# Peptides against a protein of PDB entry 4GXB: the designs that were tried, part 115

Target 1, 277 residues: chain A of PDB entry 4GXB
Amino acid sequence: VPTEEVSLEVLLSNGQKVLVNVLTSDQTEDVLEAVAAKLDLPDDLIGYFSLFLVREKEDGAFSFVRKLQEFELPYVSVTSLRSQEYKIVLRKSYWDSAYDDDVMENRVGLNLLYAQTVSDIERGWILVTKEQHRQLKSLQEKVSKKEFLRLAQTLRHYGYLRFDACVADFPEKDCPVVVSAGNSELSLQLRLPGQQLREGSFRVTRMRCWRVTSSVPLPSGSTSSPGRGRGEVRLELAFEYLMSKDRLQWVTITSPQAIMMSICLQSMVDELMVKKS

## One batch from the design tools (peptide; made by RFdiffusion4, then SolubleMPNN)

Design b2_p20_1_s2 (from b2_p20_1 with P2A Q3D E7A V9I D16Q)
Fold by OpenDDE base, seed 5:
Structure b2_p20_1_s2 (fold): chain B 277 residues (1-277), chain A 20 residues (1-20)
Amino acid sequence: as target 1 above (277 residues)
Amino acid sequence: SADVLNAPIPPLPPLQPPPP
């Protein structure tokens, strides 16, 4: 792609648009810096955020596809898909809520975290009770962003990334699940017919390994999900998990977001390694 | 511009039932 100046749209987690002028040859960090400058985010806080490729659904919700890598050209990465449903989103890229303290010290950082948190609550990524919702609403009405975040930090799945409904082979084959990544785990939520909501927690520290595989279903395979056309690529995330003492078990998640899940796993592991050093 | 972040954030919507 020839080097040209272009206007690139980057969305916040709540869908607010940030327009930046960048070069088509600008790498992910260059674009991130341009977004930070446009928002007046200080340089020392840039590292707490990343750019993500997402698919915007018809209802305006975002399906996270992957994190943009350092070597990528965000303009090319998004435009090459030749679909307006793909967007670039700015989101915080750390998992430990302790890092919120650093970000919240700055007005812009505070606003970014607040907007993200509100959006995550609205989308049902952060789980709230009726009473908690009332408290959050009260704090929102008072425009107390810090107190809002402090309360939000105590909520279930705060800081988690929620994926689209998918299928796992746990606890049984072809089980519909909702996967969320956060707090150094994958949370698998499921509700089987006539049963209560169940959650499986898979801590990354108990994962021996994981892999992403892609396959093309054979035309003769009877287990075509009714909505997938014959020949669509199937992505799976499989991880080997220490279920109990000396008992390893493979868990396989079938999801178009398997790549994003693996990115989250690696990111959580990396953060844990930084904390241990 | 910094004004994007200063835009009024809409109130939290009512709690939606968890997706089925």
Scores: peptide ipSAE 0.021, ipTM 0.626, DockQ to the pose 0.023
Fold by OpenDDE base, seed 2:
Formats: C-alpha cells, sequence, structure tokens
Structure b2_p20_1_s2 (fold): chain B 277 residues (1-277), chain A 20 residues (1-20)
C-alpha cells in the first residue's frame, strides 16, 4: 500500500470515536501515539494502553478479535477486512488494578479508565449487586470518577475482558460457557439446565501450557448449528491445567475468540513475570 | 478536526441497571 495520509477512527471502550490523521504505513505504536496525542494523554501513560481489533456487534458491544501487534499497520489491518463492523479500540492493557493508580493521576487517564469501567459495567463484564449499582450510580451522578473507580476495583471481574458465549468441554462436553480473562485467570461461567450459575476459575499459574488450534470442520452430519456457514474455521484454545497435585487435565474452549484468549493468557503471564523481576 | 480532540470525554451514559 502506498504511503498516504489517512483518517483513522479509533474507538474508546464506550464507543466514543477518536479520529486521527496517520500514515497508512504507521505502525501500531505510531497510531497509538497519535491517539494519545489526540486525547492529550501524556507519553508516560501510553504504555498502559493498547489497540485492539474488535468486531462491533449489532448491539454495539465489541467482540475482541486480537491485540494489534507492534509490527502491524492498524490502517491496513482494519481496512483489509473490508467490513465496517471491524473497529480499532483503545483499551487499558494491564491486569493488575494497582497500575490504575498511575493512570488515574492524570485527568485523561482517569477519564479513559472511567469510560472503560462504566462501559464494562453496562455490558455486564463487571458484575454488580443492586446495592453496588446504586452506589456506583450515586458516584456517577456526583461525577466522582476516582471514587467510582475505587469502588469498581472491588467488584467481581473488575479489569476482566469478557468474551462472547462459547463452548467448553468442562465440566462436561459441549458445555455452553461465558469466558472472562482477568486477575491471572480464565473464569468460565456456566449455567446447566436446572442448575445455578457456576463459575470455574483457571489460574494461569496452574496452566502447564496452552495452545490455539484451527480446524476446518469436516462436512460431517446433522448438527450444523444454523449460523456457522460451511467452511468456517473452528478455533480452539486448549490448556493443560493442574487440577490437583500431580493431576493434569486438558480443558478445551471452542471459540472464535480463541486467539484473543491466548493473547490474554500470554499478557497475564507476562505481567506476572514483570512483577517477579 | 482539532475540536474532536479537545472535546471533553462526554459524560458517560448512566449505568444500566444490572439485569434482574
Amino acid sequence: as target 1 above (277 residues)
Amino acid sequence: SADVLNAPIPPLPPLQPPPP
């Protein structure tokens, strides 16, 4: 692609649009810097955020596809898909809420975290009780962003990334689950028929390994779920988990977001390694 | 436009109540 100046739209977690003028040849970091400059985010806070490729759903929710890598050209990455449903989203790229303290010191950083957190609550990524919701609403009405975030930090699945409903082979084969990544874990939420909501926690520190596999479903028999067109690549994330002492078990998640899940796992591991150093 | 950049992050929409 010839190097040209283009207008690129980058969305915040809440769907707010940030338009930046960039070169088609600008790499992910260049675009991120342009977005930061546009938002007046200081340079020292840029590293707390990343650009993600997402698919915007009909309800305006984002299905995260992957993190844009450093060598990528965001303009090319998004436009090559030739679908307007694909967007670039700015989101915080750390897991430990302790890093919020650094980001919250800046007005723009605070606003970004606030916007993301509100969006995550609205989308049900962060789980709130009725009372907590009332408290959050009160803080929101008072425009107390810091206090809002402090309360939010205590909430279940704060800082988690929630994936679209998918299937796992745990606890049973073909179990519908909602996966969330955060706090150095994968949380698998499931509701079996006639049962209460259950959550399985898979800590990354107990994962011996993980892998993403892609397969083309053989045109085998009847259970073509009506929405998967013939030839759709099936992605799976499989991880070997230490269930108990000396007991390893494979868990497999079937999801179009398997790549994104693996990115989250790696990112969580990387962050843990940084903290140990 | 420069105006979009300096636009204060619009107040976030009110939190939707958790589904019942």
Scores: peptide ipSAE 0.021, ipTM 0.603, DockQ to the pose 0.020; fails the geometry check
Fold by OpenDDE base, seed 3:
Structure b2_p20_1_s2 (fold): chain B 277 residues (1-277), chain A 20 residues (1-20)
Amino acid sequence: as target 1 above (277 residues)
Amino acid sequence: SADVLNAPIPPLPPLQPPPP
């Protein structure tokens, strides 16, 4: 692609649009810096955020595809897909809520975290009781963003990324699950008919290894599940988990977001390593 | 612009029941 000046749209978690003028040859960091400058985010806070490629659903929800890598060209990455449903989103890129303290000291950082948190609550990524919702609403009405965040930090799945409904082989084969990544874990939520909501917590520290596999289903003539077109790539995330002392078990998640899940796992591990050093 | 983040965030919608 020839180097040209272009207007690139970057979305916040709440769908607010940030337009930046960049070069088609600008790398992810260059685009991120342009977004930061447009938002008046200080340079020392840029590292707390990342750009993500997402697919916007019909309901306006974001399905995270992947984190944009440092050497990628965001303009090319999004436009090459030739679909308007793909967007670039700015989101915080750390997992430990302790880092919120650094970000929220700045007005712009505070606003970004607030907007993200509100969006995550609205989308049901953060799990909120009726009473907690009432408290959050009261704080919102008072425009107390700091207090809102402090309360939100205590909520279940604060800081998690929620994935689209998918299938896992845990606890049983072909179980419909909702996977969320955060707090150094994968949370698998499922509700079987007539049963209570169940959650499996898989801590990254107990994962021996993980892998992503891609396969093309053989055209078996009969049961084309109506939704998967002929030749749709099936992605799976498999991880080997220490269930108990000396008991390793493989868990496999079948999801088009398997790559994004693996990115989250690596990112959580990396952050833990930084904290231990 | 700084104005994008300063835009009022709409009130939290009512808690939707978990999808069936």
Scores: peptide ipSAE 0.022, ipTM 0.637, DockQ to the pose 0.023
Fold by OpenDDE base, seed 4:
Structure b2_p20_1_s2 (fold): chain B 277 residues (1-277), chain A 20 residues (1-20)
Amino acid sequence: as target 1 above (277 residues)
Amino acid sequence: SADVLNAPIPPLPPLQPPPP
């Protein structure tokens, strides 16, 4: 792609648009810096955020595809997909809420976290009770962003990334699940017929390994996921989990977001390693 | 821009029932 100046749209988690003028040859960090500059985010806070490739759904929800890597050219990465559904989103890229303290010290950082948190609550990524919702609304009405975030930090699945509904082989084969990544775990929410909502927590520290695989379904294959056309690549995330003492079990998640899930796992592991150092 | 972040964020919607 010839190097030229272009206008690139970067979305916040709430869908607010940030337009930046960048070069088509600008790498992810260059674009991130341009976004930061446009937002007046200090340089020392840039590292707390990342750019993500997402698919925007009809309802405005984002299906996270992957984190943009350092070597990527965000303009090329998004435009090469030749679909207007794909967007670039700015989101915080850490898991431990303790890092919120650093970000919240700055007005812009605070606003970014606030906008993300509000969006995550609105989308049901963060789970709230009626009472908590009332409290959050009150704080929102008062424009008390810090207090809003402090309350939000206590909520279930705060800081988690929620994936689209998919299928796992746990606890049973072809079990519909909703996967969320956060707090050094994968949370698998499922409702079996006639049962209450259940959640399986898979801590990354108990994962021996994980892998992403791709396969092309055979025409005769019994595992036709409803809605997948013939020849569609099936992505799976499989991880080997320490279920109990000396008992390892493979869990496989079938999802078009398997790559994003693996990125989250690696990111969570990396963060844990940084904390131990 | 600072304007984007300072734009009014819509109020939280009513609590939606947990997905079935």
Scores: peptide ipSAE 0.018, ipTM 0.593, DockQ to the pose 0.023

Design b2_p20_1_s3 (from b2_p20_1 with Q3D N6D E7V D16Q)
Fold by OpenDDE base, seed 1:
Structure b2_p20_1_s3 (fold): chain B 277 residues (1-277), chain A 20 residues (1-20)
Amino acid sequence: as target 1 above (277 residues)
Amino acid sequence: SPDVLDVPVPPLPPLQPPPP
């Protein structure tokens, strides 16, 4: 792609648009710096955020595709997909809520975390009770962003990334689940009758290994599930989990977001390593 | 074993969008 100046749209978690002028040759960090400058985010806080490639759904929700890598050219990465549904999103890129303290010291950082948290609650990524929701609403009405975040930090799945509904072989084969990544775990949630979720928590520290596989389903003669077109690539994330002492079991998640899940796993592991150093 | 728990998740009304 020839080097030229272009306008690039980057979305916040709430769908707010940030337009930046960048070069087509600008790498991910260059674009991130441009976004930070546009938002008046200090340089020392840039590292707490990352750019993600997402697919915008019909309802305006984001399906995370992957984190943009350092060597990538965000303009090329998004435009090469030739679909307007693909967007670049700015989101916090750490898992431990302790890092919120650093980000919240700055007005812009605070606003970004607040906007993300509100969006995550509205999208059901963060699980809240009726009473907690009432409290959050009250804090929102008071425009108490810090207190809002402090309450939110105590909520179930705060800081988690939620994936699209998919299928896993846990607790049973072909089980419909919603997977979320955060707090050094994968959460597999099953919807139960009566507005309840059953959650299986898989800590990354108990994962021996994981892998992503790509396969093309063989045309099996009989039960083609109607929705998967002939030749659609099936992605799976499989991890080997220490269920009990000396008992390893593979868990397999079938999802188009298997790559993104693996990125989250690696990112959580990396953060844990940094904390231990 | 993985921790398994049942969590009630009532539908919640949307929060107001954050001020710009």
Scores: peptide ipSAE 0.182, ipTM 0.788, DockQ to the pose 0.181
Fold by OpenDDE base, seed 3:
Structure b2_p20_1_s3 (fold): chain B 277 residues (1-277), chain A 20 residues (1-20)
Amino acid sequence: as target 1 above (277 residues)
Amino acid sequence: SPDVLDVPVPPLPPLQPPPP
């Protein structure tokens, strides 16, 4: 691709647009730095954020496709898909809420975390009770961003990425679940009758291994799964989990976001390794 | 063991634009 100056749109979690002038040859870090500069985010805080490729749904929700890698060219990565539904999103890229303290010390960092957190709550990524919602609303009305975040940090699935509804073989085969990644775990939520959620927590520390597999389903005549056109690649994330003492069990998640899930797993493991060192 | 939760998540009001 010839090196040209282009305008690239990067979205915040709340859908705020950040336009940056970059080169088509700029790598992920270069673009991230440009975004940081545009936002007046200090250089020392850049490492707490990453660029993600997402698909914007009709409702404005983001389906995370993958984290942009260091060697990638974000302009090419997004434009090569030839669909306007694909966007680049800036989001925090750490899991431990302790790192929020570093980011919150800066006004811009605070604003980014606040905007992300509000969006995550609004999208139901963070689970909030009625009373908690009232408290959050009050803090939001007072524009108390720090207090808002402190409360949010205590909420269920704070800092998690929520994936699109998918299928797992746990607790039973072909179980419809919502998967979320965060706090060094995968959370598998099963909707039960009566708006109850059954949540299975799979800690990465108990995963012996994981893999992503890609398969082309054989044209089985009868699987009227409405949205999967004939010949769509099926992605699966499988992990071997220590269910109990000396009992390993494979859990398989069938999801178009299996790659993103694996990226999250690796990222969580990497962060844990850094903390142990 | 899986935890069973019944948590309604009402949407928060939109982010107010940063004060000018």
Scores: peptide ipSAE 0.135, ipTM 0.769, DockQ to the pose 0.084
Fold by OpenDDE base, seed 5:
Structure b2_p20_1_s3 (fold): chain B 277 residues (1-277), chain A 20 residues (1-20)
Amino acid sequence: as target 1 above (277 residues)
Amino acid sequence: SPDVLDVPVPPLPPLQPPPP
């Protein structure tokens, strides 16, 4: 692609549009810096955020496709997909809520975290009780962003990234689940009757390994799951988990977001390594 | 084994959008 100046739209978690003028040849960091500058986010806080490629759903929800890598050209990465449903989103890229303290010291950082958190609550990524919701609403009405975040930090799945409904072989084969990544774990949630979720938490520290595989289902006659056409690529994330002492078991998640899940796993592992260092 | 727990998730009204 020839180097040209272009206007690139980057979305915040709440769908707010940030327009930046960048070069088509600008790498992910260059674009991120441009977004930061547009938002008046200090340079020292840029590292707490990343650009993500997402698919916008009909309901306005974001399906995270992947984190943009450092060598990528965000303009090319998004436009090459030739679909307007693909967007670039700015989101915080750390898992430990302790890093919120650094970000919240700045007005812009605070606003970004607040907007993300509100969005995550509204989208059901963060699990909230009725009482907690009442408290959050009260804090929102008071425009107490810091207090709002402090309460939010205590909520279930705060800081998690929620994936689209998919299938896993846990707790049973072909189990419909919602996977979330955060706090150094994968959470597999199964809907139960009566507005309850059953959650299985898989800590990354107990994962021996993981892999992403792609396969094309062969037209084997029998398993007509009605929805997948015979030619669709099936992505799977499989991880070997230490279930008990000396008992390893493979868990497999079938999801088009398997790559993004693996990125999250690696990112969580990387962050843990930084903290131990 | 993975930790397994049941969590009630009642439907909640949306929060107000953050001020622009």
Scores: peptide ipSAE 0.190, ipTM 0.784, DockQ to the pose 0.180
Fold by OpenDDE base, seed 2:
Structure b2_p20_1_s3 (fold): chain B 277 residues (1-277), chain A 20 residues (1-20)
Amino acid sequence: as target 1 above (277 residues)
Amino acid sequence: SPDVLDVPVPPLPPLQPPPP
């Protein structure tokens, strides 16, 4: 692609559009720096954020596809998909809420975390009780972003990425689940009758290994689930988990977001390694 | 073993967008 100046749209978690002028040859970091400059985010805070490729759903929710890698050209990565549903999103790229303290000291950083957190609550990524919701609303009305974040940091699944509904073989085969990644775990949530969720928490520290597999479903017989077009690649994330002392068990998640899940796992592991160092 | 928790999830109204 010839090097040309282009306008690139980058979205915040809340759907706010940030337009940046970049070169088609600009790599992920170059684009990230351009976004930071546009937002007036200090250079020392850029590393707390990353660019993600997402698919925007009809309801405006984002399905995370993958994190953009350093060598990628974001303009090419998004435009090559030839679909307007694909977007580039800026989001925080750390898991430990302790890093929020560094980010929220800056006005722009605070605003970014606040916008992300509000969006995550509104989208049901963060689990909130009625009383907590009332408190959050009160803080929002007071425009107390710091206090809002401090309360949010105590909430279930704060800082988690929530994936689209998918299927796992846990707790039983072909179980419909919602997977979330955060706090060095994968959370598998099963809806139970009566507006209850059963959550299985799989700590990355107890994962011996994980893998992503890609398969083409063989046209097996009659159970045409109507919505799976012929030839859709089935992605699976499988991890070997230490269920108990000396007992390893494979857990398999079938999801088109299996790659993104694996990226999250690696990212969580990497962060844990940095903290131990 | 994975920690298994049953959590009641009340339906929550959306938070109002921050004032512009």
Scores: peptide ipSAE 0.179, ipTM 0.777, DockQ to the pose 0.173

Design b2_p20_1_s4 (from b2_p20_1, 6 letters changed)
Fold by OpenDDE base, seed 1:
Structure b2_p20_1_s4 (fold): chain B 277 residues (1-277), chain A 20 residues (1-20)
Amino acid sequence: as target 1 above (277 residues)
Amino acid sequence: DEDVLDAPVPPLPPLQPPPP
């Protein structure tokens, strides 16, 4: 791609548009710096955020595709998909809420975390009771962003990334699940017929390994699963989990977001390694 | 726990864009 100056749209978690002028040859960090500059985010806070490729759904929700890598050219990465549904999103890129303290010290950082948190609540990524919602609303009305975040930090799945509904082989084969990544775990929420909502917690520290695989379904003549066209690539995330002492079990998640899930796993592991150092 | 997931959380009022 020839090096040209272009206008690139980067979205915040709430869908707010940030327009930046960048070169087509600018790498992910260059674009991130341009976004930070546009927002007046200080340089020392840039590392707490990342750019993500997402697919915008019909309802305006984001399906996270992957984190943009350092060597990538964000303009090329998004435009090469030849679909307006793909967007670049700025989001915080750490898992431990302790890092919120650093980000919240800055006005812009505080606003970004606040906007993300509100959006995550609105999308149902963060689980909120009616009473908690009332409290959050009251804090929002008072424009108490710090207090809002402090309350939000106590909520279930704060800081988690929620994926689209998918299928796992746990606890049963072909079980519909909602996967969320955060707090050094994969949370698998599921409701079996006639049962209450259940959550399986898979801590990354108990994962021996994981892998992403891609396969093309063979045209098996019989079961038309109605939704996936013949020939769509099936992505799976499989991880080997220590269920109990000396008992390893593979868990497989079938999801078009399997790559993003694996990125989250690696990112959570990396953060844990930094904390132990 | 079921009540938390099944109860639609009413959307919070839209965030005002960060003041320039």
Scores: peptide ipSAE 0.046, ipTM 0.548, DockQ to the pose 0.053; fails the geometry check
Fold by OpenDDE base, seed 3:
Structure b2_p20_1_s4 (fold): chain B 277 residues (1-277), chain A 20 residues (1-20)
Amino acid sequence: as target 1 above (277 residues)
Amino acid sequence: DEDVLDAPVPPLPPLQPPPP
């Protein structure tokens, strides 16, 4: 692509648009810096955020596709998909809520975390009881962003990414699940027939390994999965998990977001390694 | 399985945006 100046739209988690003038040849970091500058986010806080490629759903929800890589060209990455449903989103890129303290010290950082958190709650990524919701509303009405975040940090799945409903082979084959990544785990929410909602917690520290595989389904007629056209690539995330002492078991998640899930896993592992160093 | 929690997920009511 010829190097030219272009206007690039970057969305916040709440769908707020940030327009930045960048070069088509600008890498992810260059674009991130441009977004930061546009938002008046300090340079020392840029590292707490990343750009993500997402697919905007009909309801305005974001399906995370992947994190943009360092050497990637965000303009090319989004425009090459030739679909307006694909967007670039700015989101925090750390998992430990302790890092919120650094970000919250800055007005812009605080606003970004607040907007993200509100959006995550509204989208049901963060699980909120009625009482907690009442408290959150009260804090919103008071415009107490810091207190809002402090309460939110205590909520279930705070800081998690929620994925689209998918299928896993755990606890049973072809089990419908909702996967969320955060707090150094994959959370699998599932409801078996006649059972209550259950949540499986797969801690990354108990994962021996993981892999993403892609396969083209053979044209065998029975793929009744609504929305999988004939010939769509099937993505799977498989991880080998220490279920109990000396018991390893493979768990496979079939999801179009398998790549994003693997990115989350790697990111969580990387963060844990930084904390241990 | 130690990793499976039976936790009811409460329905999430939408949050209202803060007043402008």
Scores: peptide ipSAE 0.038, ipTM 0.588, DockQ to the pose 0.208
Fold by OpenDDE base, seed 4:
Structure b2_p20_1_s4 (fold): chain B 277 residues (1-277), chain A 20 residues (1-20)
Amino acid sequence: as target 1 above (277 residues)
Amino acid sequence: DEDVLDAPVPPLPPLQPPPP
């Protein structure tokens, strides 16, 4: 691609648009720096955020496709998909809420965390009780962003990334699940027939390994989910999990977001390694 | 056998957008 100056749109979690002038040849970090500069985010806080490729749904929700890698050219990565539904989103890229303390001391960092948190609550990524909602609303009305975040940090699935509804082979074959990644785990929310909504917690520390696989469904395979066209690539995330002492079991998640799930797993593991060093 | 499937997840009420 010839090097040209272009206007690139980067979205915040709340859908706010940040327009940056970048080169088509600018790498992910260059674009991230341009976004930071546009927002007046200080350089020392840039590392707490990443750029993500997402698909914007009809309801304005984001389906996370992947994190943009360092070597990527964000302009090329998004435009090459030839669909306007694909967007670049700025989001925090750490899992431990303790890092919020560093970010929220800056006005811009605080605003970014606040906007993300509000969006995550509105989208149902963070789970809120009626009483908690009342408290959050009161804090929001008062524009008490720090207090809002402090309360939000105590909420279920704070800091989690929620994926689109998909299928797992746990606890039973072809079980519909909603996967969320955060707090060094994959949370699998599921409702079995006639049962209440349950959550399965898979801690990354109990995962021996994981892998992403791609397959093309054979025309004769009865397992094609209704609505996947013939010949669509099926992505799966499989992980080997220590269920009990000396009992390993494979769990397989079938999802178009399997790559993003694996990125989250790796990112959570990496963060845990940094904390132990 | 540690049941990996724990307690029910509560539903979420929507928040109002932040004031401009």
Scores: peptide ipSAE 0.033, ipTM 0.587, DockQ to the pose 0.257
Fold by OpenDDE base, seed 2:
Structure b2_p20_1_s4 (fold): chain B 277 residues (1-277), chain A 20 residues (1-20)
Amino acid sequence: as target 1 above (277 residues)
Amino acid sequence: DEDVLDAPVPPLPPLQPPPP
């Protein structure tokens, strides 16, 4: 592809558009630097953020597809999909809320975290009680972004990435679940028939291994859910989990976001390794 | 056997969008 100057749209978590002029040959880091420059984010804070490929839903929600890798050309990666529903999103790329302290020291960093956190609350990624919501609203009205974030950091699933509703084979086969990744875990929210909403916590430190598999469903005759066309690739994330002492069990999540889930797992593990060094 | 499904999730209150 000839190197050309192009305008690339990068979205913040709240859907705010950032237009950057980049080369078609610019790699992910080059584009990230261009976005940072456009936002006036200091160079020392760039590493706290990453670019993600997402699919924008009809309601404006983002379905995270994957993190853009270092060798990728973001312009090519997004435009090659030939669909306007695919977007590049800037989001924080660390899990430990302690790193928020570094980012919050800068006005732009603070604004980015605030915008992300507000969006995550609005989208129900962060779980908020009525009273907490009232408190957050009061802080928002006061434009106290720092205090807002400090309160948000205490909330359930703060810093988690929430995935689209999918299916797992745990605790039973074909169980509808909502998976969220954060705090070195996969949280599986599920409701069994006649039961209350439950959460399963799968800590990455208790995962022996994980893998992503892709398969083409064989046209088995019965209940094709009407929306899966013949030949759609089924993605699965399977992980072997230490359920109890010396008891390993495989858990399989069937999701179009299985790749993104695996990226999250690896990222959480990598961060834990950095903290131990 | 450690039940991985230990925590009851409180019902998400409908997040009212912040007023415009």
Scores: peptide ipSAE 0.029, ipTM 0.580, DockQ to the pose 0.264

